Peptides against a protein of PDB entry 6IDX. Designs and how they scored, part 219

Target 1, 380 residues: chain A of PDB entry 6IDX
Amino acid sequence: KELAKLSADVTFATEFINMDGIIVLTRLVESGTKLLSHYSEMLAFTLTAFLELMDHGIVSWDMVSITFIKQIAGYVSQPMVDVSILQRSLAILESMVLNSQSLYQKIAEEITVGQLISHLQVSNQEIQTYAIALINALFLKAPEDKRQDMANAFAQKHLRSIILNHVIRGNRPIKTEMAHQLYVLQVLTFNLLEERMMTKMDPNDQAQRDIIFELRRIAFDAESDPSNAPGSGTEKRKAMYTKDYKMLGFTNHINPAMDFTQTPPGMLALDNMLYLAKVHQDTYIRIVLENSSREDKHECPFGRSAIELTKMLCEILQVGELPNEGRNDYHPMFFTHDRAFEELFGICIQLLNKTWKEMRATAEDFNKVMQVVREQITRA

## One batch from the design tools (peptide; made by RFdiffusion4, then SolubleMPNN)

Design b2_p22_2_s4 (from b2_p22_2, 9 letters changed)
Fold by OpenDDE base, seed 5:
Structure b2_p22_2_s4 (fold): chain B 380 residues (1-380), chain A 22 residues (1-22)
Amino acid sequence: as target 1 above (380 residues)
Amino acid sequence: SAAREEAIRQQLELLRKRRRAE
């Protein structure tokens, strides 16, 4: 206890480190000797002293042994560990992950997000905060190729459900630190959309063109009586598709693939449209048909609206930007759905369509409608 | 990236602040 207090002093820390004191503390953890009277209390103070000493930045985190990492990871993975040891162990892991890429690699092999889920199910908000902070640290330090895997692990219905039920819907007010960590987690997860947001559609890619064709099929062929087989002429089919793409509200009626060559939002807009069409088919069909049947110039161009809305949502959610200190604004909806961005798009496109009708907007009012919708989304 | 390094630095600072509040 005295050592832990003294370790906060830089002068003492320097002298203690010069005496190899930190090595002695690490070896004490590595030994795992549970036979000592008051082992848990002693270990808790040892871990505190270790953290305080390391916080001075005199010693590199790379000096930490694999055995030490395994012991600390062991304290986090064991269900019957003292809360005081667990908390300090989570803090040490976070520190190791953040300070060293080498330690990150070792820890990422020893600890899964699944093991941290158990620490989110507790009533202790401090433990929950440390667990989410460690997840965020792992996400921040993950190489680009592994970030998607972490997101997929986060996309595990279980983690989101637990955060929603035990953290967000918990019986306790969310502290500022927890709100910040939830914000960080949201930002890091939405940043995975950056690749799709910056992916241009290839107008020559048949598979991507088939998605646009599927959007047309879902909107128009699902209700069409099979009796009017359009006559066999390739040109008549192209002309029919041009009309359909106009009714879908694409800017380029001849080649709607060109509307997805602009980045942002690139292919992410097409992903949102396809998700809406498949998951919320009735809503999609209703929005498209309500606007396609209008001859009064008050048609809401769905395709254009979907693209610009996707871009707007990327701007509002700061897709591609890293989390900043002092922000604590998170969307609870992010934790309610597997595809939260696409669901948000589905809500917002309905809001846009409603707002367009209420304003009696024309194509000339498009930017004004988008501004009103932006204000509505940012206030919600 | 420099932005990622800054985010890491901020996370570390928050961790230190959180530990000092205990």
Scores: peptide ipSAE 0.564, ipTM 0.957, DockQ to the pose 0.810
Fold by OpenDDE base, seed 4:
Structure b2_p22_2_s4 (fold): chain B 380 residues (1-380), chain A 22 residues (1-22)
Amino acid sequence: as target 1 above (380 residues)
Amino acid sequence: SAAREEAIRQQLELLRKRRRAE
């Protein structure tokens, strides 16, 4: 206890480290010897002293043995551990992950997200915060190839459901630190959309053109079997499609694929449109047909609106940006569904269509409508 | 990236602040 307190002093820490004191503490943890009558209390103070000593930056985190890592990971993975030991063990793991890429690799092999999920199902918000902070640390340090795997582990319906039910919908107010860690987790999750956001549509890719044709089919040919391959397009059929693409509100009526060559939002806008058309077909058809039949110049261009809304949502959600200090604005909706971005798009495109009607907007008012919609989304 | 290193630094600072509040 006294050592843990004194270890916060840099002068004491320097002298203690020079006497190999930190090596003695690490060996005590590595031994795993439960033979002492006050083992839990002694271990808690040992882990505190270790963290305080390491915080001075005098000793490299890479000095930590694999045996030490396994012992700390063991304390996190055991079902019956003292809360004081668990908290300090989570803090040590987070410190190791953040300070060393080598330690990250070793920890990522020893700890699963599934083991951390159990620490989210507790009534202690501090333990929940340390568990989410460790997940965030693992996400931050993950190489690009493993970020998708971590994302898939986070995309596991189970983790999102547990965060929603035990953290967000818990019977207690969310502290500022927890709100920040939820924000960080959200930002890191949305960064997975960056690839699609920065993917340009290839106007020559037939498979991508077939998606645009499917959007047309769902809107205008809802009763027609998908088996009518677009291939036999007589000039009259091409002219018909040009009219349909105009009614869909694409900027390029001849080749709508050109509207998706701008990055951001690239292919992510097409993904959102296709999701809306397939999952919320009635809403999609309603929005398109309500605007396609208007001759009063107050038609809301769906295609253009969907692209610009996707771009705006990427800006609001900071897609491709890393988390910043002092931010704690997380959206509970993003923990409710696996396709939360596409669901948010589906809500926001309805809001945009409503706002366009209420403002009696024309194509000249497009930017004004988008500003009003941005304000509505950011206030909600 | 420099931005990722800054995010890591901020996460470490928050961890230190959280531990000092205990």
Scores: peptide ipSAE 0.562, ipTM 0.957, DockQ to the pose 0.746
Fold by OpenDDE base, seed 1:
Structure b2_p22_2_s4 (fold): chain B 380 residues (1-380), chain A 22 residues (1-22)
Amino acid sequence: as target 1 above (380 residues)
Amino acid sequence: SAAREEAIRQQLELLRKRRRAE
C-alpha cells in the first residue's frame, strides 16, 4: 500500500527502478502464488505500484515477460476475480496495447473481444468503461488487415445488444468518459467505410454495372424473376434503360456508373442504395416510383440525392478521421444494428424525400434541401 | 500515421486521468 502511494513520486520511482524494484513486482505477479494471507489486497497494490512506476516512462513496456502478460490476461478472463484486481488488470492491458506494438500482438492472441463481454454485463460503469477502452485500444493498434476482423467481432449482435442494454439503457446515467469511449468505438468502426468511400466505380466492370441494373430491376420489374433478365438487350432496351436511369434520378442517365467515379462517396453510395433496395425494398420502391410518376418539376432525383446524402453522412460522421478528445457524441443506432451506417442512410433518405416534398423543391433547390436535411440530421 | 499516433496519445492520457480519479 505504501509502495503504491510512493510509486507516484518520480524521485522514489527513479530510485526504486534503479534498485530493480519493478522486476521484483513483475515476478510477484508472474509467480501467481495465492498462498499468502490477504493475497487479493497485496496483488491489487502490486498492480497499482507497477502502473504508477510504468507511468513515469523510465522503463520500457517491452521489458514485460510473456508470463506476466498471461497472468494479467488470466485475471481478466477468469470468473470470480476481485473488482479491484480486474480494474487494474484491464488498465495494464490497455497500457500495454497502447505503448507497444509487440505487446499488442501478444495480447491480441490471448484476449478476444468476446472475453470482455462479461465485463460489460456488470452494474459497475467504471469496469464497463475499462472494458470498452481496452476494445478501443485493440482497435487503434490493430494493423489495417485485422481492423475488419475487429469490426466483424463488434458487429456481432450479442456484443452490440449487451452494450445497448447494459451500458446505454442501463439504470445509471452515462458518464462523460463512457460516452467518449462509445464515441471512439463508433468512429473506429465507421472508419472502415473509408475504403469504400474512396473506391471509384470502374465503368467497365460488368459486376458493378450489374448492381446498377439490379437497382433498376428492383424498382421497375419487382415481379420479374432475375433469371429472366434477358441477355444483351436490343437498342430499344438500351433506350428503355436510359429512361429508367433518368427516373431513378441519376445525373448520368446514359451511364449511371459515371456518378460513382467521384470520391467521396464512391462505391459507398452504391452499397447504401443496394442495401436499401434489398433490405427495405418497399421503402425503396415507394421512393423511386413516387418520384418517377411525377411529370412535374418537383421530382426528387433519388440517385443524385443518395450519392450526396452518403457524402454528407460521411462528413457528419467524420469517416476517415480518427477520434478526438472532448467528443462524446455517439449515435445509439450504432448499437442497434450491425449495418448501422446503411440503416442511418435509409432513415435519412426518407427524411430527404419528405423534406423535398414539404419544400416543393425543384432541381434548382437541391443544395437548399441538402442544407435543411443536414441541419435536421445534426440536431437529431 | 501521425493522426493515429495522436489518437493513441489521447487514449493514454484519458487512461491516466481515469486512474487518478480512483
Scores: peptide ipSAE 0.561, ipTM 0.957, DockQ to the pose 0.772
Fold by OpenDDE base, seed 3:
Structure b2_p22_2_s4 (fold): chain B 380 residues (1-380), chain A 22 residues (1-22)
Amino acid sequence: as target 1 above (380 residues)
Amino acid sequence: SAAREEAIRQQLELLRKRRRAE
């Protein structure tokens, strides 16, 4: 206890480190010797002293042995560990992950997200905060190739459901630190959309063009009697597609692929449109057909609106930006759905379509409608 | 990236603040 308190002093820490004191503390943890009277209390103070000493930055985190890492990971994975030991063990793991790439690699092999999930189901918000903070640390330190895997592990319905039910919908008010860690987790997850947001459509890629064709098919062929086999001549078919792409509200009616060459939002807009068309088909068809049947210049251009809305959502959600200190604005909706961004798009495109009708907008009012929609989204 | 390093630094600072509040 005294050692843990004194370890916060830099002068004491320097002298203790010079006496190989950290090595002694690490060996105590590595030994795993449970035979001592007051083992849990002694261990809790040992872990505190270790953290305080390491925080001075005098000793490299890379001095930590694999045996030490396994012991700390063991305290996090064991169900019957004292809360004081668990909290300090989570803090040590977070510190190791953040300070050393080599330790990150070792920890990422020893700790599963599944093991951290159990610490989110507890009533102790401090433990929950440390567990989410460790997830965020792992996400921050993950190499680019593993970030998607981390997000997929997070997208496991179980982790989101547990955060939603035990943290967000818990019987306790969310503290500022927890709100910040939820914000960080949201930002890091949405940053995976950056690749798609910055991916330009290739107008010559047939597979990408087939997605646009599928949007047309879902909107217009689902109601058409199968008897209108596409057997009419190639030119009539091309002219028909140009009309369909105009009715879909693309800016380039001849080659809608050109509308997706602007980054942002690039291919992410097409992903949102396809998701809406497949998952919320009735909503998609309704929005498209309501505007395609209008000859009164009050048609809402769905394709253009979807692209600009996707861009706006990326700006509002700061897609591609890293989390900042002092922010705690997380969206509960992020935890309700596996495809939260696409679901948000689906809600916002309906809001846009409604707002367009209410304003009796024309194509000239497009930017004004988008400004009103932006204000509505940012106030919600 | 420098931005990622700053985010890591901020996370470490928050961890230190959280530990000192306990």
Scores: peptide ipSAE 0.559, ipTM 0.956, DockQ to the pose 0.742

Design b2_p22_3_s1 (from b2_p22_3, 14 letters changed)
Fold by OpenDDE base, seed 2:
Structure b2_p22_3_s1 (fold): chain B 380 residues (1-380), chain A 22 residues (1-22)
Amino acid sequence: as target 1 above (380 residues)
Amino acid sequence: SADREKAIADFQKRHREMRRKQ
């Protein structure tokens, strides 16, 4: 206990490390010898002292043995470990993952996300916080190829449901540190959208064009009886499509694909539009038709609005940015839905359409409407 | 990247602060 307290002092830490004191602490952990009276308490203080000593950055984390790593991972993986040992073990693992890529690889082999999920189901918020912190560390240190797999594992309805039910909807106030870890997890999850946000549409890709055709079809052909004979010549069809793309509110009425060549938001805007059109079809059709039937210049350009809204949401959510230590703002809705970004888009596009109507906006007011909508989203 | 190193440093700092409050 006294050693653990003194280990926070840099002068003591320097002297103790120079006396090989940290090696003695690691050997105590490595030995695994339960033969000592008050073993659990002694071990908890040993782990505290070790962590405080290592926090001074005097000793490299790469000095730890594989036996030490296995013992610490064992304390996280074993049932009925003392809460104090578990908490410190999670903290040590997080620090090892953050400080060393070689330790990350070893820890990622020894620990499963499932084991960490079990520590989220407890009533102890400190353990929950360290478990999420370790998840976040593993996510942050994962190679790019493994980040998507981890994201898919975190996108497992199970982790999100557990966080939602045991952390967010828990009977205890969320402490600032837990709120920060939830924010971090949210940011790391949104960074998966970066690829799509930075993907330019290929205006020559037929599959990508077919998505735009599908948006048109859902808006205009789903209500039209199939009896409109396919016999109007290809030029009349192109002219009809140009009119339809104007009614959809694309900037480029001739080739809407050009509107998605700008990055950000690139293809992510098209993904959002397609999601809205397929999952919230009635809302999509209503928004498009309410604006397409207006001859009064008060039409809200859906296509342009959807693109600029997607870009705005990426800016608000800091897509592609790393988490900041000073932030603790997380959105519970991102733990409720598999496609929470697209659902947020669907809410915000309705808000935009409402705000446009309330303002009696024209195309000249577009930026003013977007600014009002930004303020509404950021205050909610 | 420098940004990733900063994020790691911020995590380490936050972690130390969390432990000191316990």
Scores: peptide ipSAE 0.093, ipTM 0.772, DockQ to the pose 0.850; fails the geometry check
Fold by OpenDDE base, seed 5:
Structure b2_p22_3_s1 (fold): chain B 380 residues (1-380), chain A 22 residues (1-22)
Amino acid sequence: as target 1 above (380 residues)
Amino acid sequence: SADREKAIADFQKRHREMRRKQ
């Protein structure tokens, strides 16, 4: 207890470290020996002292043994651990993950996101905060491949659902620190979009071209009686598709794939369009057909609008940027849906289409409409 | 990257501040 208090003093910490005091504390944890009547209290103070000593940055986190990591991970994985030990163990794991890539690798083998999600289902907001902080640390330190794996649809859905129900919709005010951790989690989640945002369409990839063709099919062939597909020659089909791509509002009516070669937003815009077309088909068809039937030059170009809106959303959400220490602003909406970005896109494209109509915009007003839409999105 | 190191350092600083308030 006294050691834990004194360990916050840098002068004491320096002297205690010089006496190999941290090594003694680590060995106490590694031993796992429950021989003392006040083991839990002693362990809680030991972990406090260890963490305060390590926070001075005098000793490398790489000094910790695999046995130590396993013991700390064990305290996080065991259901009947004292809350004080659990809290400090989460904090230690977070610090280990943040300070060392080697420790990250070892910890990622010993703990699962599922185990950390269980600590969100508690009434203790501090435990919840440390659990999210550790998740955030793991996401921040994960290699790209492992970030995608950690981001499997089930773990993300469950995590988002638990955060929504037990943290955001909880009966307790969200403290500043929890708000920060939720912000960090949001930023790190949106950073998973960066790859797609920076992926250029390959105009020679037939599978990617088939997606654009599917957008055309959903918009124009879904209502057409299959009997009236004119068996007209390959050239008439190409001319028909060029007209259809113009009606879809692509900038390049001949080869819409060229509109997706700009990064950002690259393929992420196509993903959003396809999601809208498949999940919100009626909304998609309505937006396309309402604008494709206009002859008054007030048509809203869907394809161009969808691309520029995707880019704008990436800018607003700071996709690819690292979380800032000073920010605590999180959007509860991003915890409500598995495909929250695509759903946001679907809302915003409707807003854009509405704003375009209200402004009586033409193609020359495009940038002005986008500016108004940006202001609407950022104020909501 | 230096920005990633800063984000980590900032995260660690907040973490320390959280623990000191408990």
Scores: peptide ipSAE 0.101, ipTM 0.779, DockQ to the pose 0.815; fails the geometry check
Fold by OpenDDE base, seed 4:
Structure b2_p22_3_s1 (fold): chain B 380 residues (1-380), chain A 22 residues (1-22)
Amino acid sequence: as target 1 above (380 residues)
Amino acid sequence: SADREKAIADFQKRHREMRRKQ
């Protein structure tokens, strides 16, 4: 206990480390020997002292043995560990993950997100906070190849539902620290969209062009009686598609693929449009057809609007930006749905279409409409 | 990236502050 307090002092820490004191603490943890009276209390203070000593940055985190890592991971994975030990063990694991890529790899093998999720199902907000903090550390330190897999594990209804039900909708006020960890988790989750946001469409990729064609099909062929398949020549079909792409509100009516070559939002805009068209088909068709049937110059260009809205949402949500230490603003909505970004897009595109009508906008008013919509989204 | 290293450092700092408030 006294050691744990003194370990916060850099002078004491330096002397204690020079005496190999930290090695003694690590060996105490590694031994796992419950033979001492008050073992749990002693262990809790040992772990506290270890953390405080390591926080001075005098000793590399890479000094810890695999046995130490396994013991600490064991305290997190085992049921019925003392809350005091669990809390400090989560904090140690987070620190290990943040400070060392080698330790991250070892910890990622010893601990599952499922085990950490169990620590979210408790009434102790401090334990919940450290569990999310460790999840965030693992996410932040994950190599790019594993980041999507972690995200898929987080995109699982389970983590989001547990956070929503046990943290956000919990009977206790969310403390500033928990709010920060929720913010961090959101930012790290949205950063998975960065790849798609920065992916240019290849106009020569047939599979990508087929998605644009599918958007056209869903909008226009869903109402067409199959009997009017115009058996007429290739030129009439090309001219028809150009008209359809104009009605869809693409900037490039001849080759809509060119509208998705701008990054941001690149392919992410196409993903949002396709999601809307498939998941909210009636809403998509309504928006497109309502604007495609207008000859009054008050048509809302859906394709252009969808692209610019996707870009705007990326800007508002700071997609591709790393979490800021000072921020704690999280959106509960992002825990309510597995595809929360695409659902937000679907809400916002309807808002845009409504705002366009209310303003009686023309193509010249496009930027003004987007500004009004931005204000509406940022105030919500 | 330098930004990633900064983000890690910020998290490390915040983590220390969390422990000290308990």
Scores: peptide ipSAE 0.169, ipTM 0.827, DockQ to the pose 0.866; fails the geometry check
Fold by OpenDDE base, seed 1:
Structure b2_p22_3_s1 (fold): chain B 380 residues (1-380), chain A 22 residues (1-22)
Amino acid sequence: as target 1 above (380 residues)
Amino acid sequence: SADREKAIADFQKRHREMRRKQ
């Protein structure tokens, strides 16, 4: 207890480390010796002292043995561990993952996200916070090839449902630290959209052009079986499509694929449009047809609006940026939906369309509408 | 219990302060 308190002092820490004191603490953990009458209390203070000593940055985290890592991981994976030991063990693992890629690799082999999920199902918000913090650390330090696998694990309905039901909808106010960890998890999840955001459409790729054609089909031919598309005259069909792409509000009415060559938002905008058209078909058709039937110059260009809104959402959500330590703004909606970004897009595109009408906007007011929509999204 | 809760809170505070300095 006194050692744990004194270890917070840098002068004491320096002298204690110079006497190999940290090695003694690591050996106490490595031994796993449960023979002491106050083992749990002693271990909790040992882990506290170890963390306080390591927090001075005097000693590299790489000094820890594999046996030490396995013991700490064991305290996280074993059922019925004392809450004080569990909390400190989660914090040690987080610090190890954050400070060393070598330790990350070892820890990622010893602990699964599934084991950490069990620590979210508790009433202790501090345990929940450290469990999410360790998940976030593992996600942050994951190699690019493994980030998608972790993302898929976060995209599992189970983890989101547990966070939603046991953390966000819990009977306790969300503390600032938990809000920060939820924000971090959100940012790391959205960083997976960076690839699509930075992917340029290839105007020569037929499969990508077929998606744009499918957007046209859903909007204007929703009752027509695709089998009955009469194979008649290629040129009249091209002229019809140019009109339809104008009604869809693309900037390039001749070749809408050119609108998706700008990165950001690249292909991510097309993904959002396709999601809206397939999952929220009635909303999509309503937005497109309402604006396509207007001759009063107050039409909201859906295609252009969808692209610029996707770009704006990427900027607001900081897609491709690392989590900021000063932020704690998380959106509960991101834990309610499998495709939370696309669902947010679907809400925001309706807001944009509404705002456009309320402002009686024209194409000249486009940037003003986008500014108002940005303010509305950031204040919600 | 109160001393333990305080020690935990003080630990969490310092750990957060460390993360912010990295």
Scores: peptide ipSAE 0.023, ipTM 0.565, DockQ to the pose 0.046

